# Peptides against a protein of PDB entry 3T6J: the designs that were tried, part 78

Target 1, 375 residues: chain A of PDB entry 3T6J
Amino acid sequence: PIVESYIGFIESYRDPFGSRGEFEGFVAVVNKAMSAKFERLVASAEQLLKELPWPPTFEKDKFLTPDFTSLDVLTFAGSGIPAGINIPNYDDLRQTEGFKNVSLGNVLAVAYATQREKLTFLEEDDKDLYILWKGPSFDVQVGLHELLGHGSGKLFVQDEKGAFNFDQETVINPETGEQIQSWYRSGETWDSKFSTIASSYEECRAESVGLYLCLHPQVLEIFGFEGADAEDVIYVNWLNMVRAGLLALEFYTPEAFNWRQAHMQARFVILRVLLEAGEGLVTITPTTGSDGRPDARVRLDRSKIRSVGKPALERFLRRLQVLKSTGDVAGGRALYEGYATVTDAPPECFLTLRDTVLLRKESRKLIVQPNTRLE
Target 2, 372 residues: chain A of PDB entry 3T6J as posed
Amino acid sequence: PIVESYIGFIESYRDPFGSRGEFEGFVAVVNKAMSAKFERLVASAEQLLKELPWPPTFEKDKFLTPDFTSLDVLTFAGSGIPAGINIPNYDDLRQTEGFKNVSLGNVLAVAYREKLTFLEEDDKDLYILWKGPSFDVQVGLHALLGHGSGKLFVQDEKGAFNFDQETVINPETGEQIQSWYRSGETWDSKFSTIASSYEECRAESVGLYLCLHPQVLEIFGFEGADAEDVIYVNWLNMVRAGLLALEFYTPEAFNWRQAHMQARFVILRVLLEAGEGLVTITPTTGSDGRPDARVRLDRSKIRSVGKPALERFLRRLQVLKSTGDVAGGRALYEGYATVTDAPPECFLTLRDTVLLRKESRKLIVQPNTRLE

## One batch from the design tools (peptide; aimed at target 1 I85 N86)

Design b2_p25_8_s1 (made by RFdiffusion4, then SolubleMPNN; from b2_p25_8, 16 letters changed)
Fold by OpenDDE base, seed 4:
Structure b2_p25_8_s1 (fold): chain B 375 residues (1-375), chain A 25 residues (1-25)
Amino acid sequence: as target 1 above (375 residues)
Amino acid sequence: EVDKVLEERYDPKVDLSDFGPDVVR
């Protein structure tokens, strides 16, 4: 077997300022069969990057073919086990040196093992479909999230010599219609500039890329889904995201007005974006459970994903990228924190929904390290 | 109705867990 490992101060999710890495390490075995799907995705990455909703000037100047491997984790030392990883975390290095993607396949498998009776906040009609396609849809999402999410976009930089990595005269900000007015100076990084929102913002961007690009037929084909299956995978992927946005409320602390988990905050933001799109795309309905206690249902109108959801996500995703590229912290913070705000304002009444989410909270899954054997 | 039920039956506890079930980095 091919063994991969990494160790070091890598992820900064535990740092409120997104700067200090947590010590993390793993040992894993390469899953060759699953890696083949990701290799196909890599082969299409350059073309798929062009499908992202920002001008080429906001994308990396040169495509660097990354590595993407599916891993079965044997040992993971850290505060949490991710489903996927894109490293290095420095955008400048990603732009100039490249990056590696990994999908932690066996972690994904564990995450998706949900019993129907424990599946909260979904309509009964969606539960079976959700259970069936949650795993596959998440594989798609993780692949896109890592490779084309974290692996996409360009930071505008002025180096120590005063040179720009973009043409100041010709590059236009698609949101403002003006020339680029802000950038990263020498020594400035994504994390250093965006600080408290950097991790969640980036996760939101990556998740949004996943949702956006999963609509592309080529993506589904790469993962082996066609026809009705492909449509179901898309539906479940989007449904999972909107559900996750509701579940995210668990990780919001009203008293402190803060989020405790970057990914969940990101998912809530996406939910807010899709709710804002309106037109019946997403509906969250408070209900009463069979136990007589508060419950809720999230509904996603499948027929409106492309017509309503995609355009909304496109606009939002473009804004995320433009603000990131230009180092516009003020604009980025205003945008992101706006969507990340949790109030009890109607019609959603998110603080009330949070109580429901907490009430319906599932027991935390225990992940046990696997073993291998020779036979 | 939901609000009333929540007020009467449930005091939400904040879980201090840092990670959700599906973490992608």
Scores: peptide ipSAE 0.033, ipTM 0.496, DockQ to the pose 0.107
OpenDDE base, seeds 1, 2, 3, 5: peptide ipSAE 0.019, 0.021, 0.035, 0.021; ipTM 0.522, 0.533, 0.521, 0.567; seeds 2, 3 fail the geometry check

Design b2_p25_8_s2 (made by RFdiffusion4, then SolubleMPNN; from b2_p25_8, 15 letters changed)
Fold by OpenDDE base, seed 4:
Structure b2_p25_8_s2 (fold): chain B 375 residues (1-375), chain A 25 residues (1-25)
Amino acid sequence: as target 1 above (375 residues)
Amino acid sequence: EVEKVLEERYDPKPDLNHYGPYVVR
């Protein structure tokens, strides 16, 4: 088999300031079949990048073809194993040198395992569909998240010599209608500048890219879905995200007003965005479980994904990118922390819902080192 | 072929270990 590995101080998610990398490493084997799908996605990446809701001036100046591989992890040394990876984590290098994407396929496969009777917070009529398409939808989401999420966007930079990587006279901020007024100076990075919100913010951007672009027919075609199947994959992908936003409350600590998991915070933010869109797109309803204890149901109106959800996500995603590109920490923090705030305000009463989420908390999944067999 | 084993375990602590670039839930 083709073996891949990496090692080093890679991810900074466990650093409250998002700066210090945690030492990790893995050994994996290439899944050729799944990698082929991601290669098709790579082949379409340049075109798909143009579908993102920001001006070309906020995208990379030129497309650099990245690598994308599906990996079956044999050993992962670190505090946790991810489902996908985009490296390097330096945005300046991503835009000038390129990047590599990996999907940890066997990790995803583990995540796909679900028992219908244990599936929380979904309507009964959605459960079978969710179980059927959770895996495929995750493949789509992860692929988009890594390649076109983390792999997209430009940082405006002034280098040590005072030169800009953008035309100050012509580039316009689409949110303000004005010239660019902020940027990254030499030595400033995404993580150093956005600090405590950097990781979660970026995950939110990447997740949003996934949801947004999964609506594009070409994306689903790349993954082999057409017609009703494609629509079901889209629906389940969005449904999974809004459900995840509810589940995210587990990772919020009210007493400290902080989040303990960057991705889950990101998913909660997306849920808030989609709830704000209104029009019955997303509904969270407190219920009583069969055990007589509090429960909840998340409902996503399939018919409103494109009409209500997409525009809301488009606007939000554009704002995320513009604020990131311009290094507008104040604006970015205001936006992101606003959506990340958890209160008990009606109608959602998120703190109350959190109690329900905790009550319905699932057992932790343990990923055990896999075995290989010679055939 | 790579075989993965999934085990469910009660963990009273928050799952802080899934910190990678992407984590599915």
Scores: peptide ipSAE 0.025, ipTM 0.572, DockQ to the pose 0.115; fails the geometry check
OpenDDE base, seeds 1, 2, 3, 5: peptide ipSAE 0.022, 0.020, 0.021, 0.019; ipTM 0.599, 0.573, 0.510, 0.573; seeds 1, 2, 3, 5 fail the geometry check

Design b2_p25_8_s3 (made by RFdiffusion4, then SolubleMPNN; from b2_p25_8, 15 letters changed)
Fold by OpenDDE base, seed 2:
Structure b2_p25_8_s3 (fold): chain B 375 residues (1-375), chain A 25 residues (1-25)
Amino acid sequence: as target 1 above (375 residues)
Amino acid sequence: EVEEVLANRYNPKVDLNDFGPDVVR
């Protein structure tokens, strides 16, 4: 087998300032079959980028084609195991040597190996489908998230010499209809400008890209899904996201009015966006469990994903990108924090739902090092 | 070039811990 590894101070998600990397490392083997799918996705990336809901002027002028490999992790050392990784994080190396996208395939499989009886907040009719397609749908989501989520969008920059990387006269803000009025100045970065919301905001954008693009038949085909299977993968991917948005409440601290996990906050935001879309797309219903204690059910109307969900997500995703591109921190913060706000206001009563989520909380999964053998 | 540098600052990381404790026991 082809063995890959990395070790060092790599990811900075645990740093409040997003600057200091956490020490982590893994040893993994290449999953050739899944890697081939990701390579096909990479090959289609330039075309798929055009499907994103912003003008080409807000997209990168040139797509840097990364390597994308699926890995089965043998050992991972760190505070958490990601589903996907983009490395290196050093700009100079990315520019000179390129970068790799990595999907930790078997980690995803473990994460989704849920017993039916323990699967919370889903309708009974959805559980079997969810169990069947959670893994495959997540592969799709991770691929899109990493490659076309994080890999998409342009930042408008004025360099130290005063030159712009966009035409100030011709580029129009699709949200305002006006010329671009803000940008990143020399020395300003995404993280420096958006600060406390930068990580979660970007994750939200990437997740949204995944949901949005998974609707494209070409994407599903790349991953080997057609017909009814493709539709089921789409449904489960969206269902998983809305469920995740509810589960995310575990990571909100009401007393501090803050989120403890960037990705979970992102998922909650997406849930809020889809709830706001209305029309019965997403419904969260408080219930009583068989044990007599509070429970809840998340319902996603499959038939409304394209008609209601997609347009809502499209608008939201475009706004995220435009605000990001233009360095509009005020607008971006207002948008994102607005959706990230957790209150007990009707009809959702999210703080009450949080109590239910906590009540139904399952024990944290432990990943045990797998064994390998030659066939 | 500047755009590429800025784009590379985003580490696409999907943290599995973020999907909640689905305990596979």
Scores: peptide ipSAE 0.019, ipTM 0.500, DockQ to the pose 0.064; fails the geometry check
OpenDDE base, seeds 1, 3, 4, 5: peptide ipSAE 0.016, 0.018, 0.014, 0.015; ipTM 0.519, 0.544, 0.503, 0.504; seeds 1, 3, 4, 5 fail the geometry check

Design b2_p25_8_s4 (made by RFdiffusion4, then SolubleMPNN; from b2_p25_8, 15 letters changed)
Fold by OpenDDE base, seed 1:
Structure b2_p25_8_s4 (fold): chain B 375 residues (1-375), chain A 25 residues (1-25)
Amino acid sequence: as target 1 above (375 residues)
Amino acid sequence: DVEEILKNRYNPKVDLSYFGPDVVR
């Protein structure tokens, strides 16, 4: 088996200032089969990028092909085990030397340990399907999220010499129909401009890319899904996202009007987008649990994913990208924070739902280091 | 500098909150 490892001060998520790395390390074995799928995805990336809902002028001129490997973790030392890693974390090195994407595939087994009877917020009819396909669907989502989500889109830039990386005369903003009116200037970055929403916004974009592109048959084929299985993977991927959007409420602090987790905020935003699409695509129904206490069910109408969900997500995703590309912070913030706002307004009553989410919160699972055997 | 603009292009770590609060994030 091919063994991979890393160790050091790597991730800074626990630093309130996002600067100091936490000591982390793992030893893992390459999952060749899953890695091959990611390799195929990488090989198809340039073609799949064309399927994204923005003009080529808003896409990168050249796709930077990363390494993408799936790993089965043997041991992990740190405050938390990720599902995926992109290293190095030094941006300059990523640009000049390259980077590697790693999926820690067997970490998802922890999620699989959730007993059916304890699976919250899903209808009974969806539980078995969800349990069956949440892993595979997540593999699809992670691949798309990292490679084609984070790996897509162009930022319009004017360099220190005044040169543009786009043709100001010919490039048209698809949302306005006008020429490009804003861009990144020398010294400006995504993070510097979008600041407090940058991380969550980008995660939302990447997640949206995943949902959007997972509808493409080629993607499912790459991951080995066809026919009914492919449709189930799609369904569960979308279902998982809308469920995650509900679960995300745990990470909202009403008193401070802030989110404590960027990814969960992103997922809530997506939920809001899909709810806004209406037409019965997504329904959240407050219920009463068997214990007589509040509960809820999220329902996704499978038949409306393509007809209602995809167009809604397409429009939203395009808007995210256009605002990002043009450095339109005001527009971007207005859009994103609008969807990220948590109120108790009907019909959803999200603050009330939050109470339900908290009430139904499961205990954190203990992750135990796996055993490995040779066959 | 275009390259500088492209910093933080990829998620350095995908969290497991995707599966719910019972999973490590």
Scores: peptide ipSAE 0.022, ipTM 0.536, DockQ to the pose 0.057
OpenDDE base, seeds 2, 3, 4, 5: peptide ipSAE 0.023, 0.027, 0.024, 0.021; ipTM 0.530, 0.511, 0.511, 0.526; seeds 2, 3, 4, 5 fail the geometry check

## One batch from the design tools (peptide; aimed at target 1 E11 N89 H263)

Design b2_p26_1 (made by RFdiffusion4)
Pose (drawn by RFdiffusion4):
Structure b2_p26_1 (pose): chain A 372 residues (1-112, 116-375), chain P 26 residues (1-26)
Amino acid sequence: as target 2 above (372 residues)
Amino acid sequence: LAVEPGGPAVEALADVELADFGVRGF
């Protein structure tokens, strides 16, 4: 459509429980030139789902070209203006017929070297160069194969299923599936507090995982003296964001104030656990004399260590999502999402530095439409 | 119909300094 639109109580992020949605609405025009560079990603999108750490029976039944667009925003009502979105928010529809992927083009043109804190004098160079371009990649993957992948196991009214039970097996356990989503049950209705952050973490993780693929970069025109940097800046940005996320964590209430930032911190911790000097947090000192930190990500060890930690992580997340296992999900997540002062990081002590170097986001003014 | 500037301000979700992608999946 020339004009793209949508509205309702949709994103569930701000419900302390995680079920009730917050009202919004948007009207934006579809840009053509930048969209083809996405529709490409849609065309070859089919294969990639099978590159995911879980078998094809643990994935949605068919596939689709649901849609991927680039929208110049006219009116976005509500609290915020996301970079990209995958909707409608009803999972059942995501599997049965389809969903849509939205990359807002003109919001980006808004959001783009001393404020590059927690990096090094190198790094921020590659950051300034490859942040913008890589942003499209991470978004595309986050939206398309982030939430585009995965399958829910639901018990329909009768004792039957939405799938064949005897032929499905859990790779982690080896048994046959003993858990699932029953009638009326949904992602938010079960995982609740964690559902948003957990699902987002999965999407971002698949983002990096497939951001390691030559083909996607060929779609975005990255290879050779190119294919490096973008991937690096992407991962580096992920780990740095995992650091900045401390600001949005409330230690007194032992509570996270966001899904995306918390999910980022989790991915950071998983990478730190992979160890092998791949990632480091150093309690340095800024030129101003105050405290500071430097995030160190060895790029040569990306494929040899980090990727395994990823596909093992995604495999577990997805496995627990399909069977709808809350116990495992939480125990696997809230454990990773835990914030403590234990070394050799001391995140409780780092959080202060993160707050000192903290940033306050900008404001996006919007135009109107007068009737003549 | 005419487009006029000066409407309400909204908080940005994507930020470079916060290393945020600002993308969401509803």

Design b2_p26_1_s1 (made by RFdiffusion4, then SolubleMPNN; from b2_p26_1, 15 letters changed)
Fold by OpenDDE base, seed 2:
Structure b2_p26_1_s1 (fold): chain B 375 residues (1-375), chain A 26 residues (1-26)
Amino acid sequence: as target 1 above (375 residues)
Amino acid sequence: ARIVLGGKAVEALASDALASTGAVNY
């Protein structure tokens, strides 16, 4: 088997300022079959990056072909086991030197082994489809999230010598129609500028890239989905995201007005964006469970994903990227925290929904008893 | 032939915001 490992101070999710890495490590075995799908995704990455909803001037000047591997984890040490990884976590290095992507395939498989009767917040008609396609759709999402999410976008930088990595006279901000008014100065990084929102904001951007690009037929083809299967994978991926946005409320602390998990905050933000799009795209309905206690249902109108969802996500994702590229912390914070705000305002009544989410909370699952077998 | 890694998920009593399987990181 091909063995991969990494160890060190890598992820900053536990740093309130998003800068200091937690010490973590893994030992894993390469899943060759799944890695081949990611290799095809890498081969298409340069073209797929052009499909992202920002001008080429806001994308990396030079595409650097990354590695992407699916890994079956034998052992992992850290506070949480990820589904995927994009390293290094420095945008400047990603931009100039490149990056590596990994998907922790067996983690996904184990984490999403949900029984139908325990699957919360979905319509009954969606449950079987969700169970069937959540794994495959997550492979798509993780691949896009890592490679084309974290791997995309340019930071506008003025170096120590005063030189810009963009043409100040010709580059136009697509949101304002004006020349670029802000950038990263020497010594400024994504994490240093955006600080407390940096991790979650970046996860939100990466998740949004996944949702946006999973609509592209070439992406589904790379993963081996065509026709009705491709449409089901798309639907389940989007459905999973909106459901995750509801589930995210578990990780909000009302008393502190803060989020305890960056990815879940990101997913809630996406839910808010898609709810704001309106037109019946997403509906969250409070219900009563069979036990007589509060419950909820998330409905995603499949027919409106492309017509309503995609344009809403496109606008939002472009704004995320433009604000990131320009180092506009004030604008970025206003945008992101606006969508990340949890209130009990109607119609959603998110604080009330949070109580329902907590009531319906699934037990934490731990991956245990790693083993290997020859097949 | 291939080597396949296996494992299982078990319910844990302790809740951890960062390690919840409902909140898969990536």
Scores: peptide ipSAE 0.051, ipTM 0.594, DockQ to the pose 0.228
OpenDDE base, seeds 1, 3, 4, 5: peptide ipSAE 0.024, 0.033, 0.037, 0.022; ipTM 0.594, 0.605, 0.610, 0.568

Design b2_p26_1_s2 (made by RFdiffusion4, then SolubleMPNN; from b2_p26_1, 14 letters changed)
Fold by OpenDDE base, seed 2:
Structure b2_p26_1_s2 (fold): chain B 375 residues (1-375), chain A 26 residues (1-26)
Amino acid sequence: as target 1 above (375 residues)
Amino acid sequence: VRIVLGGPAVEALASDALASSGTVNY
């Protein structure tokens, strides 16, 4: 088997300022079969980057072909095991030197072992479909999230010599219609500038890229989905995201007005964006469970994903990228924290829904030491 | 060689809100 490992101060999710890495490491074995799908995705990456909803001037000047591998984890040391990884976590290095992507395939397999009777917040008619396609749809989402999410976009920089990596006279901000008014100065990074929102904001951008690009037939074909299967994978991917946005409320602390998990905050933000789109795209309905206690149902109208969802996500994702590229912390914070705010305002009553989410909370899954089998 | 992470996910009562363990992050 091909063995891969990494070790060091890598992920900053536990740093309130999003800058200091936690010491972590893994040892894993390459899953050749799944890696082949990601290799096909990499081969299409340069073309797929053009499908992202920002001008080429806001994308990397040079596409650097990354490595992407699916890994079966033998051991992982850290506070949590991710489903995927994009490294390095430095946008400047990603732009100039490239990056590596990994999917922790067997972690995903464990995470998605869902029992139908324990599956919360979905309509009964969606449960079987969700169970069937959750794993495959998540492989798509992780691949897009890592490769084309974290791997996309340009930071506008003025270097130490005062030179810009963009043409100040010709590059137009697509949101304002004006020339670029802000950028990163020498020594400023994404994390240093956006600080407390940097991690969650970037995860939100990457998740949004996944949802947006999973609508592209070429992406689904790369993963081996065509026809009705492809449409079901799309539906379940979007359904999983809106459900995750509801589940995310578990990780909000009302008393502190803060989020305890960056990815979950990101998913809640996406839910809010899709709810704001209206037109019956997403509906969250408080219900009463069979036990007589509060419950809820999330409904996603699959027929409105492309007509309502995609345009809403497109606008939002473009704003995320433009604010990121220009280093507009004030605008970025206003946008992101606006969607990340949890209130009990109608119609959603998110604080009340949070109580329901907590009531219906599944037991925390522990990933224990793996078993190895010779096949 | 297939590596299977653990048996069925053991339901843990641990409420450590900062631990991404049990949630799929990526």
Scores: peptide ipSAE 0.031, ipTM 0.569, DockQ to the pose 0.216
OpenDDE base, seeds 1, 3, 4, 5: peptide ipSAE 0.030, 0.026, 0.031, 0.027; ipTM 0.583, 0.588, 0.585, 0.541

Design b2_p26_1_s3 (made by RFdiffusion4, then SolubleMPNN; from b2_p26_1, 14 letters changed)
Fold by OpenDDE base, seed 1:
Structure b2_p26_1_s3 (fold): chain B 375 residues (1-375), chain A 26 residues (1-26)
Amino acid sequence: as target 1 above (375 residues)
Amino acid sequence: PVIVLGGPAVEALASDALAESGAINY
């Protein structure tokens, strides 16, 4: 088998300042069949990057073809096992030297095993579809998230010599219509500037890229989905995201006004964006469960994903990228924390919904070392 | 960066580890 591994101080999610990496490591075996799908995605990446909702001037000047591999994890040492990874975490290196993407395929497979009766917050009519397409939709989402999410966008930089990596006279901020007014100075990084929101903000951007680009027929074709299957994969991917945004409330601590998990905060933000879009795209309805206790249902109107959801996400994703590119921490924080705020204001009453989420919380799954067989 | 798509169960692993480290408050 082809073996891959990494080890070191890599992910900074445990650092309150988003700067210091946790020491982690894994050993994995390459899944050749799934890797071939990601190779096709890589081959299309340069074209797909042009579909992102920002001007080419806000995208990397040169596409650097990454490595993208699906891995079956044999062992993972760390605080948690991710579904996918994009490294290095330094945006400057991603921009100038390149990056590697991996999908931890067998970790995803374990997460796919949801019992229908335990599937919370979905309409009954969506449960079977969700169970069927959750796995495939995750493969699509991971691929897009890592490759075209984390792998996209340019940081505007002024180097130590005063030179810019963009034309100050011709590059226009698409949100303001003005010339670029802010950038990263020499020695400034994404993490150093955006600090406490950097990780969650970047995850939100990457998740949004996944949702946005999964609507593109070429993406679904790369993964082998056509016709009704492609539409079901799209629907379930979006449905999973809005459900995850509700589930995210578990990871909010009201007393501290903080989030305990960057990805879940990101998913809550996306939920808020899609709720704000209105027009019946997303609806969260408090209910009473069969046990007589509080419950809730999330509904996503499939017919409104492209007409309502896509434009809302487009605008939001563009803003995320523009603020990131320009190093506008004040604007970025205002935008992101605005959507990340959890209150009990109607109509959603998110703090009340949080109580429902906690009440319906399932026991965590333990992931243990797998075995391998030669057949 | 990493993506965690395993649902609450997978997400909880990271959360619990953070809690144990004292990095987060419950």
Scores: peptide ipSAE 0.016, ipTM 0.514, DockQ to the pose 0.062
OpenDDE base, seeds 2, 3, 4, 5: peptide ipSAE 0.015, 0.017, 0.017, 0.015; ipTM 0.547, 0.526, 0.528, 0.511; seeds 2, 3, 4, 5 fail the geometry check

Design b2_p26_1_s4 (made by RFdiffusion4, then SolubleMPNN; from b2_p26_1, 14 letters changed)
Fold by OpenDDE base, seed 1:
Structure b2_p26_1_s4 (fold): chain B 375 residues (1-375), chain A 26 residues (1-26)
Amino acid sequence: as target 1 above (375 residues)
Amino acid sequence: VRVVPGGKAVEALASDALDESGAVNY
């Protein structure tokens, strides 16, 4: 088998400032069959990047074909096992040298093993569909998240010699209609500049890219979904995201006004964006469970994903990218922290919902021993 | 030798988990 590994100070999710990597490492085996799907995605990446909701001037100057491999992890040493990885975690290097994507396929498989009776916060009518398509939708989401999420966008930079990597006279900020007024100076990075929100913000951008691009027929085709199946994969992917946004409340500490998990914070932000879109796209309804205790249901109107959800996400995602590209920390923080704020304000009453989420908290599945066999 | 997707999954309470994340992270 083809073996992949990495080791070192890589992911900064545990750093409150988003800069210092945790020492981690894995050993994995290439899943050739699954890797082939991601290779097809890579082959379409240059074209799909053009579908992202920002001007080409905010995208990378040159497309660098990345590597994308599906891996079955044998061992992972760290605080947690991700489902996907995009490295290096330096935007400048991603832009100039390229990047590598991996999907830890067997981690996803573990996450798929949810019993229907333990599936919280979904309508009964959605549970079977969710169970059926959760796996496939995750493959799509992870692929897009890593390759076209983390792998997209340009940082505007002024180098040490005063030269810009963009034309100051012609590049227009699509949000303001004005010339670019802010950028990264020499030595400034995404993480150094956005600091405490950098990781979660970037995850939010990447997740949003996934949701946005999963609507594209070509993406679904790459993954082998057509017709009703493609629509179901889309629906479940979006449904999973809004559900995850609710589940995210577990990782918020009200007393400290702190998020303990960057991805979950990101998912909560997306939930807030989609709730703000209104028009019945997303509804969270407090209920009473069969045990007489608080419960909740998340509903996503399938028919409104494209008409309501996509435009809302498009606007939001564009703003995320523009603020990132221009190094506008003030604007970026205002936007992101605004959506990341957890209050008990009606109608959602998120702090109350958090109590419900905690009450309904389920055990998580962990991969402990990957199975190997001689074939 | 092939690594089979979906190794042994063990349910663990979040309190017993080393990682605070109970969710799949990408």
Scores: peptide ipSAE 0.075, ipTM 0.651, DockQ to the pose 0.214
OpenDDE base, seeds 2, 3, 4, 5: peptide ipSAE 0.073, 0.099, 0.089, 0.072; ipTM 0.634, 0.650, 0.647, 0.622; seeds 3, 4 fail the geometry check

